# Peptides against a protein of PDB entry 8YVU: the designs that were tried, part 5

Target 1, 39 residues: chain A of PDB entry 8YVU
Amino acid sequence: PQLCYILDAILFLYGIVLTLLYCRLKIQVRKAAITSYEK
Target 2, 160 residues: chain B of PDB entry 8YVU
Amino acid sequence: TWLTVLKKEQEFLGVTQILTAMICLCFGTVVCSVLDISHIEGDIFSSFKAGYPFWGAIFFSISGMLSIISERRNATYLVRGSLGANTASSIAGGTGITILIINLKKSLAYIHIHSCQKFFETKCFMASFSTEIVVMMLFLTILGLGSAVSLTICGAGEEL

## One batch from the design tools (peptide; aimed at target 2 F125 F129 I133)

Design b1_p9_3_s2 (made by RFdiffusion4, then SolubleMPNN; from b1_p9_3, 6 letters changed)
Fold by OpenDDE base, seed 2:
Structure b1_p9_3_s2 (fold): chain B 39 residues (1-39), chain C 160 residues (1-160), chain D 39 residues (1-39), chain A 9 residues (1-9)
Amino acid sequence: as target 1 above (39 residues)
Amino acid sequence: as target 2 above (160 residues)
Amino acid sequence: as target 1 above (39 residues)
Amino acid sequence: DLLLAVLFL
């Protein structure tokens, strides 16, 4: 049971980090699309 | 700018906040329906006794809805209303986190004091269940707070 | 304990899906960068 | 895409 809660914490942290990275990548894709449309 | 990014993600953050609120409300309702918290001895359900799943869910839902409406209508009065609601939701989320942490500590202390090696004891089961639910609620509250704070920053940036 | 394992399963699935989405976005960014370099 | 990300959240 303790290992399960530790795993939950790690997976939760991983999910947060991945969400932030996904948001950053999505912003980069949008910026690239805007720059391509202005050319 | 970060503000431009937050503005583009405002609807997403609002939806996330609403979903988080709905999940919290569902969990609160289920726990209150299955367990008579009033008859449970101890403070293992202190967050539920404080009504956090309900009022927190309401605040987050209102904040999220106002944020979405504000973005769609692009009216100055709605922006201010959304900013106010998100600020209130951020404060509520912070308070909720505090309550949940206190509840978690009490639940863990209960498990430790009663040496809950015998999971078959109803009290130990309830304390364990409370701990699990409180952890889930804590995660959801952190997500909701993050969205509310982001929306607050976005709204504040639009007024400047 | 059972709820913890259920949460682990959900978080694990979430992590997998986010990883796949991140990979797809990364490929899109690379394709956009290549297309921008050929112009 | 954002809605999908929320559904996964």
Scores: peptide ipSAE 0.530, ipTM 0.814, DockQ to the pose 0.043
OpenDDE base, seeds 1, 3, 4, 5: peptide ipSAE 0.508, 0.496, 0.520, 0.535; ipTM 0.806, 0.800, 0.817, 0.816; seed 5 fails the geometry check

Design b1_p9_3_s3 (made by RFdiffusion4, then SolubleMPNN; from b1_p9_3, 7 letters changed)
Fold by OpenDDE base, seed 2:
Structure b1_p9_3_s3 (fold): chain B 39 residues (1-39), chain C 160 residues (1-160), chain D 39 residues (1-39), chain A 9 residues (1-9)
Amino acid sequence: as target 1 above (39 residues)
Amino acid sequence: as target 2 above (160 residues)
Amino acid sequence: as target 1 above (39 residues)
Amino acid sequence: SLLLHTLFL
């Protein structure tokens, strides 16, 4: 049970990090798309 | 192309593979240090008895290192070496997953058969602990296998 | 313990999905960057 | 670390 909660914590942290990275990347894609449209 | 993407992520995949391997090795070492698996009756720790945390970690570490070196030097011989190592690591990972699944089934069966409602019984505790560790190792092995397969595809694409 | 394992499964699945989406998004950013460089 | 830096910075 304790190890399960540790795994949950790790996976949760991983999920948060990936979400933040995904959001940043999504913003970059949007900026790139706008720049490509203006050209 | 997908191959170009994989090539660009080769270092990342290699690092991930090494990290996964190190974590698996750490878990294996901790379990072996805390528990005298040799004296535990039954197949609850079959994956540990098979030494998977150790040899699997070695294979993944080697393949990850070779992948990183191959990417950095961009030499044909290193690409081939990385491809071979990652192929071996992929096979090892698949085998490891199989071993872990078997261990998991045995542990779960043990819990079911002994009606482990009392967590404080030593055997039930060990079976539960094994189940948790095996699940963690299974996740890590899947991650390692994914990295190894990706690196294998990347290496195969470089040979074509 | 059962709830913990369920949570692990959900978080693991979420992590896989996010990883795939992140990879796709990264490819899009790279394609956009190449197109911007050719212009 | 370097890859994370290359990826996001």
Scores: peptide ipSAE 0.440, ipTM 0.788, DockQ to the pose 0.027
OpenDDE base, seeds 1, 3, 4, 5: peptide ipSAE 0.423, 0.394, 0.436, 0.432; ipTM 0.781, 0.772, 0.793, 0.785

Design b1_p9_3_s4 (made by RFdiffusion4, then SolubleMPNN; from b1_p9_3, 7 letters changed)
Fold by OpenDDE base, seed 2:
Structure b1_p9_3_s4 (fold): chain B 39 residues (1-39), chain C 160 residues (1-160), chain D 39 residues (1-39), chain A 9 residues (1-9)
Amino acid sequence: as target 1 above (39 residues)
Amino acid sequence: as target 2 above (160 residues)
Amino acid sequence: as target 1 above (39 residues)
Amino acid sequence: NLLLHNLFL
């Protein structure tokens, strides 16, 4: 049972980090798309 | 356009906020319906006694709905209203996290004090159940807070 | 304990889905960068 | 479903 709660914390942290990285990458893709449209 | 992109992000964040609120409300309702929290000894359900699942869910639901409506109507008054609601929801989420952490500490302390080696003892079962529910609500509250803060930043950027 | 395992399963699934989406997005960024370099 | 589709696709 203790291992389950530790795993929850790790998976939750991983999910947050991945969400932030995904958002950053999505912003980069969008910036690239806009720069290509203005050219 | 950048505006269409930001709008799509706002709608997603608003939906996430509403879903988080609904899940929290469901958990609150289930716990209050199944357990007579008033008759439970100790403060293992302090977050429920504080009514957090209910008022937190209301704030997050209103904030999410206002964000979606603001995006659809593009009215300045709705943008300001959404910004205000998201700010209020961010404060509520921060308060909720604090309450939930305090509840977790009390529940864990209860388990430790009563040497809950026997899972089948009613008091130990309730404390363990409280811990599980509060952890789930904490995760949901952090997700809701993240969405509310993101919407607040987006809304503040539109007013500048 | 059972709720913890359910949460672990949900978080694990979420992490996998996000990882796949991140990989797909990263591949798209790379393809866009290559196309912009050849023009 | 449409929102999820528009978000990921």
Scores: peptide ipSAE 0.429, ipTM 0.783, DockQ to the pose 0.029
OpenDDE base, seeds 1, 3, 4, 5: peptide ipSAE 0.419, 0.389, 0.415, 0.417; ipTM 0.783, 0.772, 0.783, 0.779

Design b1_p9_4 (made by RFdiffusion4)
Pose (drawn by RFdiffusion4):
Structure b1_p9_4 (pose): chain A 39 residues (1-39), chain B 160 residues (1-160), chain C 29 residues (1-29), chain P 9 residues (1-9)
Amino acid sequence: as target 1 above (39 residues)
Amino acid sequence: as target 2 above (160 residues)
Amino acid sequence: CYILDAILFLYGIVLTLLYCRLKIQVRKA
Amino acid sequence: ILFIFFFSH
């Protein structure tokens, strides 16, 4: 009954999860590009 | 096979360490700049008053930078420094967790007994704001400490 | 406030859809 | 948004 930031609290978790998943995907793709471009 | 997986997956732990260090500065500067932290009737601030946002800000940052640079550049003396910085960050997080837990204990002791019936917007909005902020910081610090301990136990993997 | 939260509430949907598309594309690669 | 509520108070 006292909403806004209670619903806005889970959105910070959503932002953290996405900002970490993109970093893990970028590092993984960079490693895969390095391993595939050597030969 | 846990050691190989932890070794090959290393610099993401530095990414999340440096994300924790960077996001700890914004909260610490905004909370310590918007209003004085020594004239609170409920003395709600028990973590920002102890320097915790500025105690592990350029502390997690250096452990994340060393861990990121470790795979980028395999320096002779950087491997030794990375383990020390990881274990010092593990101790700093261990302290931060308990100080944040006693901050939650005091904030709940303030809001719990006759200070404000039901939710906020009666007399102490700042008490609920500080409680939610400290809870978010505690969760983020748990996330950061778990990756710092994992990197500390992955980095040695050998005698000395 | 509430509507401001709603405007940034669907940004996550599109961001996760593009993230899944990138994942499927990289899997194909 | 939580800071907007804080300044609004």

Design b1_p9_4_s1 (made by RFdiffusion4, then SolubleMPNN; from b1_p9_4, 8 letters changed)
Fold by OpenDDE base, seed 2:
Structure b1_p9_4_s1 (fold): chain B 39 residues (1-39), chain C 160 residues (1-160), chain D 39 residues (1-39), chain A 9 residues (1-9)
Amino acid sequence: as target 1 above (39 residues)
Amino acid sequence: as target 2 above (160 residues)
Amino acid sequence: as target 1 above (39 residues)
Amino acid sequence: NLLLLLLKS
C-alpha cells in the first residue's frame, strides 16, 4: 500500500510537469502561427 | 487549420473537465449513499459535509458543457458565457482544494492521535478511507482547476 | 489500497495521453519551423 | 467516443 502512494506522488508530479511543458509548447505554436500569418 | 487545432484542444479541455466533474460526483454520491456522514464523529468528512463533491462537480460540469457548446456554435454570447463559467469554476476549484487540504490534515491528525495501528477498528478504517477518498478528490480537483484555467485563458485570448 | 491502485491507473492513463499530445504538438512545431525556413 | 476521436485526430 505504501508503494502505491509513492507511485501516486510520482505520477502526479509527472502530470504537473507535462501539463506545464504542454502549455509552454502550445504558446510557442501559437506564436509561430501568428508570425506565419503576418508574413 | 491552426484554428481547428485550437478548437480541438478547447473541446478536449472541456471533456476533461466534465469527466473530472462526473468522477467527483460519483464518488460523492457513493460516499453519501454508503455512509451516514452526519453520524460519523470527527471532521474526517468535512469536505463532504460542506457538499463540495456536489456543488464543485456541478460548476465544473456546467463550465465544461458551456465550453463545448461555445466552440461548436461559435457565438459571441456563448463565448462570454463560457469564459464566465470557467472563471467561476476556477474560483470554485481553488476553494475546493483549500477545503480538501483542510479535510486531509484533519484526517491525518485523527489517524496520528488515535495511533491507528489496528485498521480493524471502525474509526481508524473510516479515517483511512476518508484520507484515500480526499486524496483522489484533491487530484481530480487540481486537474479540473487546470482545465478551467486553461479554458479561461483561451476564452480571454479570443475576446482580445 | 485498492483505491490507491485505481488512482495510479487514472494518473498513468493521464500521463500517457499528455505524452501523446506533447509528441504531436512537438511534431507540429517542427513542421512549422521547416516551412518557415523554406519561405 | 468524442475523447477517442479527439485523441486520434
Scores: peptide ipSAE 0.478, ipTM 0.817, DockQ to the pose 0.025
OpenDDE base, seeds 1, 3, 4, 5: peptide ipSAE 0.459, 0.417, 0.427, 0.452; ipTM 0.802, 0.788, 0.802, 0.800; seed 3 fails the geometry check

Design b1_p9_4_s2 (made by RFdiffusion4, then SolubleMPNN; from b1_p9_4, 7 letters changed)
Fold by OpenDDE base, seed 5:
Structure b1_p9_4_s2 (fold): chain B 39 residues (1-39), chain C 160 residues (1-160), chain D 39 residues (1-39), chain A 9 residues (1-9)
Amino acid sequence: as target 1 above (39 residues)
Amino acid sequence: as target 2 above (160 residues)
Amino acid sequence: as target 1 above (39 residues)
Amino acid sequence: NLLLLLLSS
């Protein structure tokens, strides 16, 4: 049971990090699309 | 701007909020149907006795629905209504987190006091089950609160 | 412990989905960057 | 956009 809670914490942290990275990457895609439209 | 990003994601946040609310409602219903919480000794199910999975789910569902409707119709009165609902949902989520943390502390204290080494003992099993359910509900409540706060910020930005 | 494993499964699935979405988004950024360079 | 991405998946 303790190992399960540790895994939950790791997966939760991983989910938060991936969410932040996804948001940043989405902003990059938008910036790249705007730059391609201006050319 | 960050506000523009949140506005574009408003429908997604609303859907996430509704989904979180539905999951919370399902868990609450399952726990109430399987366990007679009123006959369980102790306060290990205090959050369920307070009815949080039900009223919290209703608040989050209403907030999410209003957010989706507000985005689709783009009317000022709906924006204000969504802002009010999201604010209420944020308050409800904060209260829910508080209740769940208190319940979690009580459940953990119960496990510690009774030295629950034997999982098959009825009291220890119920305390462990309660702890697991409360943790799941806490995660869902945090997700719901995050969506409600994001929608509140988006709505507040539209009013400015 | 079974509920903990269910939560682990949900978080794991969420992590996999986010990873796939992140990879697809990263590929889109690369394609957009290449298209902007050719213009 | 995330919703569209989720719907496209």
Scores: peptide ipSAE 0.486, ipTM 0.801, DockQ to the pose 0.024
OpenDDE base, seeds 1, 2, 3, 4: peptide ipSAE 0.482, 0.460, 0.415, 0.441; ipTM 0.796, 0.798, 0.780, 0.801

Design b1_p9_4_s3 (made by RFdiffusion4, then SolubleMPNN; from b1_p9_4, 8 letters changed)
Fold by OpenDDE base, seed 2:
Structure b1_p9_4_s3 (fold): chain B 39 residues (1-39), chain C 160 residues (1-160), chain D 39 residues (1-39), chain A 9 residues (1-9)
Amino acid sequence: as target 1 above (39 residues)
Amino acid sequence: as target 2 above (160 residues)
Amino acid sequence: as target 1 above (39 residues)
Amino acid sequence: NLLLLLLQS
């Protein structure tokens, strides 16, 4: 049971980091799309 | 630029908030229906005794619904209403996190004091169950708070 | 303990979905960058 | 629709 809670904490942290990275990447894609439409 | 991104994701954030609220409400209802919290000794269910799964879920649901309606109808009065509801939901979420952390500490302390090596004892099982539910509720509350804050920032940006 | 494993399964699934979405988004950024260099 | 938009973006 203790290992399960540790795994939950690791997976939760991983989820937060991935969400932040995904948001940053999504912003980059949108900026690239806007730049492509202006050209 | 960030405000534009938040505006485009406002519906998604609202849906996330509603889903979080519904899950919290479901857990609260299940716990209250299966367990007589009033007869359980100790403060292992303090968050449930405070009614957080219910009032928190209501606030998050209302905030999410108002955000979705505001985005769809694009009316100024709905934007202000959504901003107010999201602000209230953000405060409620912060309070909920505090209550859940206190409950978690009490539950963990109970497990430690009673040396709950034997999970077959009803008290230790209940404390463990409470800890698991509180952790799940805490994660959901953090997600709900994040969505509510994001919606609040988006709404504030639209009024400026 | 069973609830902990259920949470682990949900978080694990969430992590997999985010990883796949991140990979797809990264490929889109690369394709957009290549198209921008060819113009 | 929102999920499809998220998958297409």
Scores: peptide ipSAE 0.444, ipTM 0.794, DockQ to the pose 0.021
OpenDDE base, seeds 1, 3, 4, 5: peptide ipSAE 0.439, 0.387, 0.420, 0.460; ipTM 0.795, 0.781, 0.797, 0.797; seeds 3, 5 fail the geometry check

Design b1_p9_4_s4 (made by RFdiffusion4, then SolubleMPNN; from b1_p9_4, 8 letters changed)
Fold by OpenDDE base, seed 5:
Structure b1_p9_4_s4 (fold): chain B 39 residues (1-39), chain C 160 residues (1-160), chain D 39 residues (1-39), chain A 9 residues (1-9)
Amino acid sequence: as target 1 above (39 residues)
Amino acid sequence: as target 2 above (160 residues)
Amino acid sequence: as target 1 above (39 residues)
Amino acid sequence: NLLLLLLRS
């Protein structure tokens, strides 16, 4: 049970990190699209 | 486009493969050091008894290293070697997944048969521990297989 | 213990999906950057 | 890229 919880914690942390990275990337895409439209 | 992306991520995939291999080796060594697998009743640790953490880790490590070297030196012979190693690693990963699934089924069956409600019983504890370790190894093996397959596709695309 | 394994599976699947989405988004960012450079 | 991000995090 303890090992399972450790794995859950690692996977959860991984998911959070990926979510943050995805959000940052999405914001970058939006900014790039806006800049391209203004040109 | 996809091939270009995979080519740019070859080093990352190789590193992932090596890390997966190292973690597998760590789990293997820990289990072998803490538990005497030969004296455990049943095939709860069949994957460890088969030596999968060791030979699998070797294959993944070699594949990862060859992928990194191939990317850095950009030599044709290294590309072929990396492709071969990644293919072998993919096969090894698939075999490993199969072995781990079989082990997991046996462990779960053991828990079910003995009605392991009392966690403190030695047999039930060992079966539960085995199940947890096997699940972790299964996840790692899937990650390793994914990286190996990706590297194989990338290498095959470069030869065509 | 069963709940822990189910959680592991869900988190693992989530990680895979996020990885795929991240890769797709990264490709989009690169395409947008190339298009912006050509203008 | 992703590796660099992982190393920086």
Scores: peptide ipSAE 0.462, ipTM 0.802, DockQ to the pose 0.028
OpenDDE base, seeds 1, 2, 3, 4: peptide ipSAE 0.461, 0.443, 0.409, 0.425; ipTM 0.800, 0.802, 0.791, 0.802; seeds 2, 4 fail the geometry check

Design b1_p9_5 (made by RFdiffusion4)
Pose (drawn by RFdiffusion4):
Structure b1_p9_5 (pose): chain A 39 residues (1-39), chain B 160 residues (1-160), chain C 29 residues (1-29), chain P 9 residues (1-9)
Amino acid sequence: as target 1 above (39 residues)
Amino acid sequence: as target 2 above (160 residues)
Amino acid sequence: CYILDAILFLYGIVLTLLYCRLKIQVRKA
Amino acid sequence: LFVHFFSYL
């Protein structure tokens, strides 16, 4: 009954999860590009 | 096979360490700049007053930088420094967790007994704001400390 | 406030959709 | 959340 930031609290978790998943994907793709471009 | 997986997966832990260090500065500067932290009737601030946002800000940052540079450049003396920075960051997080827990204990002791019936917007909005902020910081610190301990136990993997 | 939260509430849907598309594309690669 | 805090101030 006192909404706004209670619903906005889980959005911060959503932002953290996405900002970490993109970093992990970028590092993984960079490693895959390095391993595939060597030969 | 846990050691190999932890070794090959290393610099993301430094990414999340430096993300914690960077996001700790913003909260700390905003909370310590918007209003004085020594004239609170409920003395709600028991973590920002102890320097915790500025105690592990350039502390997690250096451990994340060393862990990122470790795979980028395999320096002779950088490997030794990375383990020390990781274990010092594990200790700093261990302290931060308990100080944040006693901050939650005091904030709940303030809001719990006759200070404000039901939710906020009666007299002490700042109490609920500080409680939510500290809870978010505690969760983010748990996330950071877990990765710092994982990197500490992955980095040695050998005698000395 | 509430509507401001709603405007950034769907940004996550599109961001996760593009993230899944990138994943499927990289899997194909 | 900060907007509510500044509105309270």

Design b1_p9_5_s1 (made by RFdiffusion4, then SolubleMPNN; from b1_p9_5, 6 letters changed)
Fold by OpenDDE base, seed 2:
Structure b1_p9_5_s1 (fold): chain B 39 residues (1-39), chain C 160 residues (1-160), chain D 39 residues (1-39), chain A 9 residues (1-9)
Amino acid sequence: as target 1 above (39 residues)
Amino acid sequence: as target 2 above (160 residues)
Amino acid sequence: as target 1 above (39 residues)
Amino acid sequence: LFLLLLKHL
């Protein structure tokens, strides 16, 4: 049971980090798309 | 256009916020229906006694709805209203996290004091159940806060 | 304890899905960068 | 976005 709660915390942190990275990458894709449209 | 893409992100964040709020309300109502919190001795359900699942869910729901409405109507006054609501929901989320952390500490302390070797004891079971629900609520609150902060940043960027 | 395992399963699934989405998005960024370099 | 998320799924 204690291991389960620790795993939850790790997985939650991982999910947050991945969400932030995904958002950053999505912003980069959008910037690239805009730069290609203005060209 | 960039605006349509930002708009889609804002809608997604708003929907996520509403969903988080609905889940929090569902958990709050389930806990209130299954457990008579008034008859529970101790502060195991301090977050529920504070009414966090209810007011927090209301704030997140209002913030999400206002964000979606503001985005659909594209009116400056609605953008300001959405920004205000998102800011208020962010503050509410921060307060909720604080309350939940305090509740977790109290629940953990209760489990430690009662030396819950026998999880079949009603008190230990209730404390464990409370901790599980509070952890779930904490995760949902952090997700809601993240969405509200993101919407606030987007709204602030539109006002500049 | 059972709720913890359910939460772990949901978070694990979420992490896998986000990882796959991140990989796909990263591939798209790379393709966009290559196309911009050939132009 | 939900449809895009579903399409990426």
Scores: peptide ipSAE 0.462, ipTM 0.788, DockQ to the pose 0.023
OpenDDE base, seeds 1, 3, 4, 5: peptide ipSAE 0.450, 0.443, 0.455, 0.465; ipTM 0.772, 0.772, 0.784, 0.783; seeds 1, 5 fail the geometry check

Design b1_p9_5_s2 (made by RFdiffusion4, then SolubleMPNN; from b1_p9_5, 7 letters changed)
Fold by OpenDDE base, seed 4:
Structure b1_p9_5_s2 (fold): chain B 39 residues (1-39), chain C 160 residues (1-160), chain D 39 residues (1-39), chain A 9 residues (1-9)
Amino acid sequence: as target 1 above (39 residues)
Amino acid sequence: as target 2 above (160 residues)
Amino acid sequence: as target 1 above (39 residues)
Amino acid sequence: LLLLLLESL
């Protein structure tokens, strides 16, 4: 059970990091789309 | 364009595969260092007795390294080699998952047979610990297999 | 302990889905960068 | 890509 909780913590942290990266990447895509529309 | 993106994803997937392999190897080494599996009665650690963490980690590491090298050198022969290695690693990962599932079933059966109401009994504790380790190894193996399969698909897409 | 394993499975699935979405988004960013470079 | 990975860390 303790190892399961450790794994949960690692997976949760991984999920948070990926979510932040995804959000940053999504913002970059939006900025790129706006710059392409103004051209 | 898709192929170029897949190539850049290959290096990332290769690194992920190597990392997964290293984590699996570390867990295997830690378990072997803490528990002398040779002295443990029963098939609770059958995956470790089979040496899966070692050979599985090697296959995943080789596959990941070949994928990175293939991407860096951008040579057709390396792409074929990487595809072969990734395919082999995918097969190894699938075999590893099968072994881990069998081990998990054995550990669960052991817990059931011994009616592990007393957690402090050494046998019940070991069976529970084995189940936890096997689950962790299973997750890591699935991650490694996912990366290897992804790399295989990318490599197959480059040959087409 | 059973709840922990279920949570692990959910977090693992979430991690896989996020990884796939991140890869797709990264592909989109790269395509946008290439199209901006050809202009 | 490595720089992006480093920036992501």
Scores: peptide ipSAE 0.470, ipTM 0.799, DockQ to the pose 0.023
OpenDDE base, seeds 1, 2, 3, 5: peptide ipSAE 0.468, 0.464, 0.434, 0.462; ipTM 0.793, 0.795, 0.779, 0.790; seed 1 fails the geometry check

Design b1_p9_5_s3 (made by RFdiffusion4, then SolubleMPNN; from b1_p9_5, 6 letters changed)
Fold by OpenDDE base, seed 4:
Structure b1_p9_5_s3 (fold): chain B 39 residues (1-39), chain C 160 residues (1-160), chain D 39 residues (1-39), chain A 9 residues (1-9)
Amino acid sequence: as target 1 above (39 residues)
Amino acid sequence: as target 2 above (160 residues)
Amino acid sequence: as target 1 above (39 residues)
Amino acid sequence: LFLLLLESL
């Protein structure tokens, strides 16, 4: 049971970090697309 | 463009595969160090008795290392070697998943047979612990297989 | 305990999906960067 | 990717 909770914590943290990185990348893609359209 | 992205993805997948392999090896080592698997009655640790964490970790580590080396050296012969290693690792991963599923079934059957309402019984605790470790190993094996298959697809795309 | 294993499975699946999406997004960012360099 | 992950960190 304790190992399961530790795994949950690691996976949860990983999911949060990936979500933040995905959001940042999505913003970068949008900015790059806008910059390409203004050109 | 796609090839450069695939190359960087190959390195990441290779690193992920090595990391997965190292985690599997660490789990195998910890289980072997903490538990005398030889004295455990039944097939609860059949995957560990078969040495799966060790050989699986070795195959994934070799595949990941070859993938990284292939990417770094940009040599066609290394790409073929990496493809072969990734294919072998994919087969090993599939076999490992099968072994782990069988182990899970045996562990669950053991838990069911012993009516492990008394979690304080050493056997029930070991069966529960085995189930947890096997589930973790299954997840890691699925990740390793996913990385190996991805690397195999990337390598096959470079050969075409 | 069973809830923990279910949570592990969900978080694991979520992690895989996010990793795939992140890879796809990273490919898009790289393509956008290359397209901006060729202009 | 790992370096970009590290830089994103």
Scores: peptide ipSAE 0.488, ipTM 0.794, DockQ to the pose 0.023
OpenDDE base, seeds 1, 2, 3, 5: peptide ipSAE 0.472, 0.483, 0.449, 0.469; ipTM 0.789, 0.791, 0.776, 0.786; seeds 1, 2 fail the geometry check

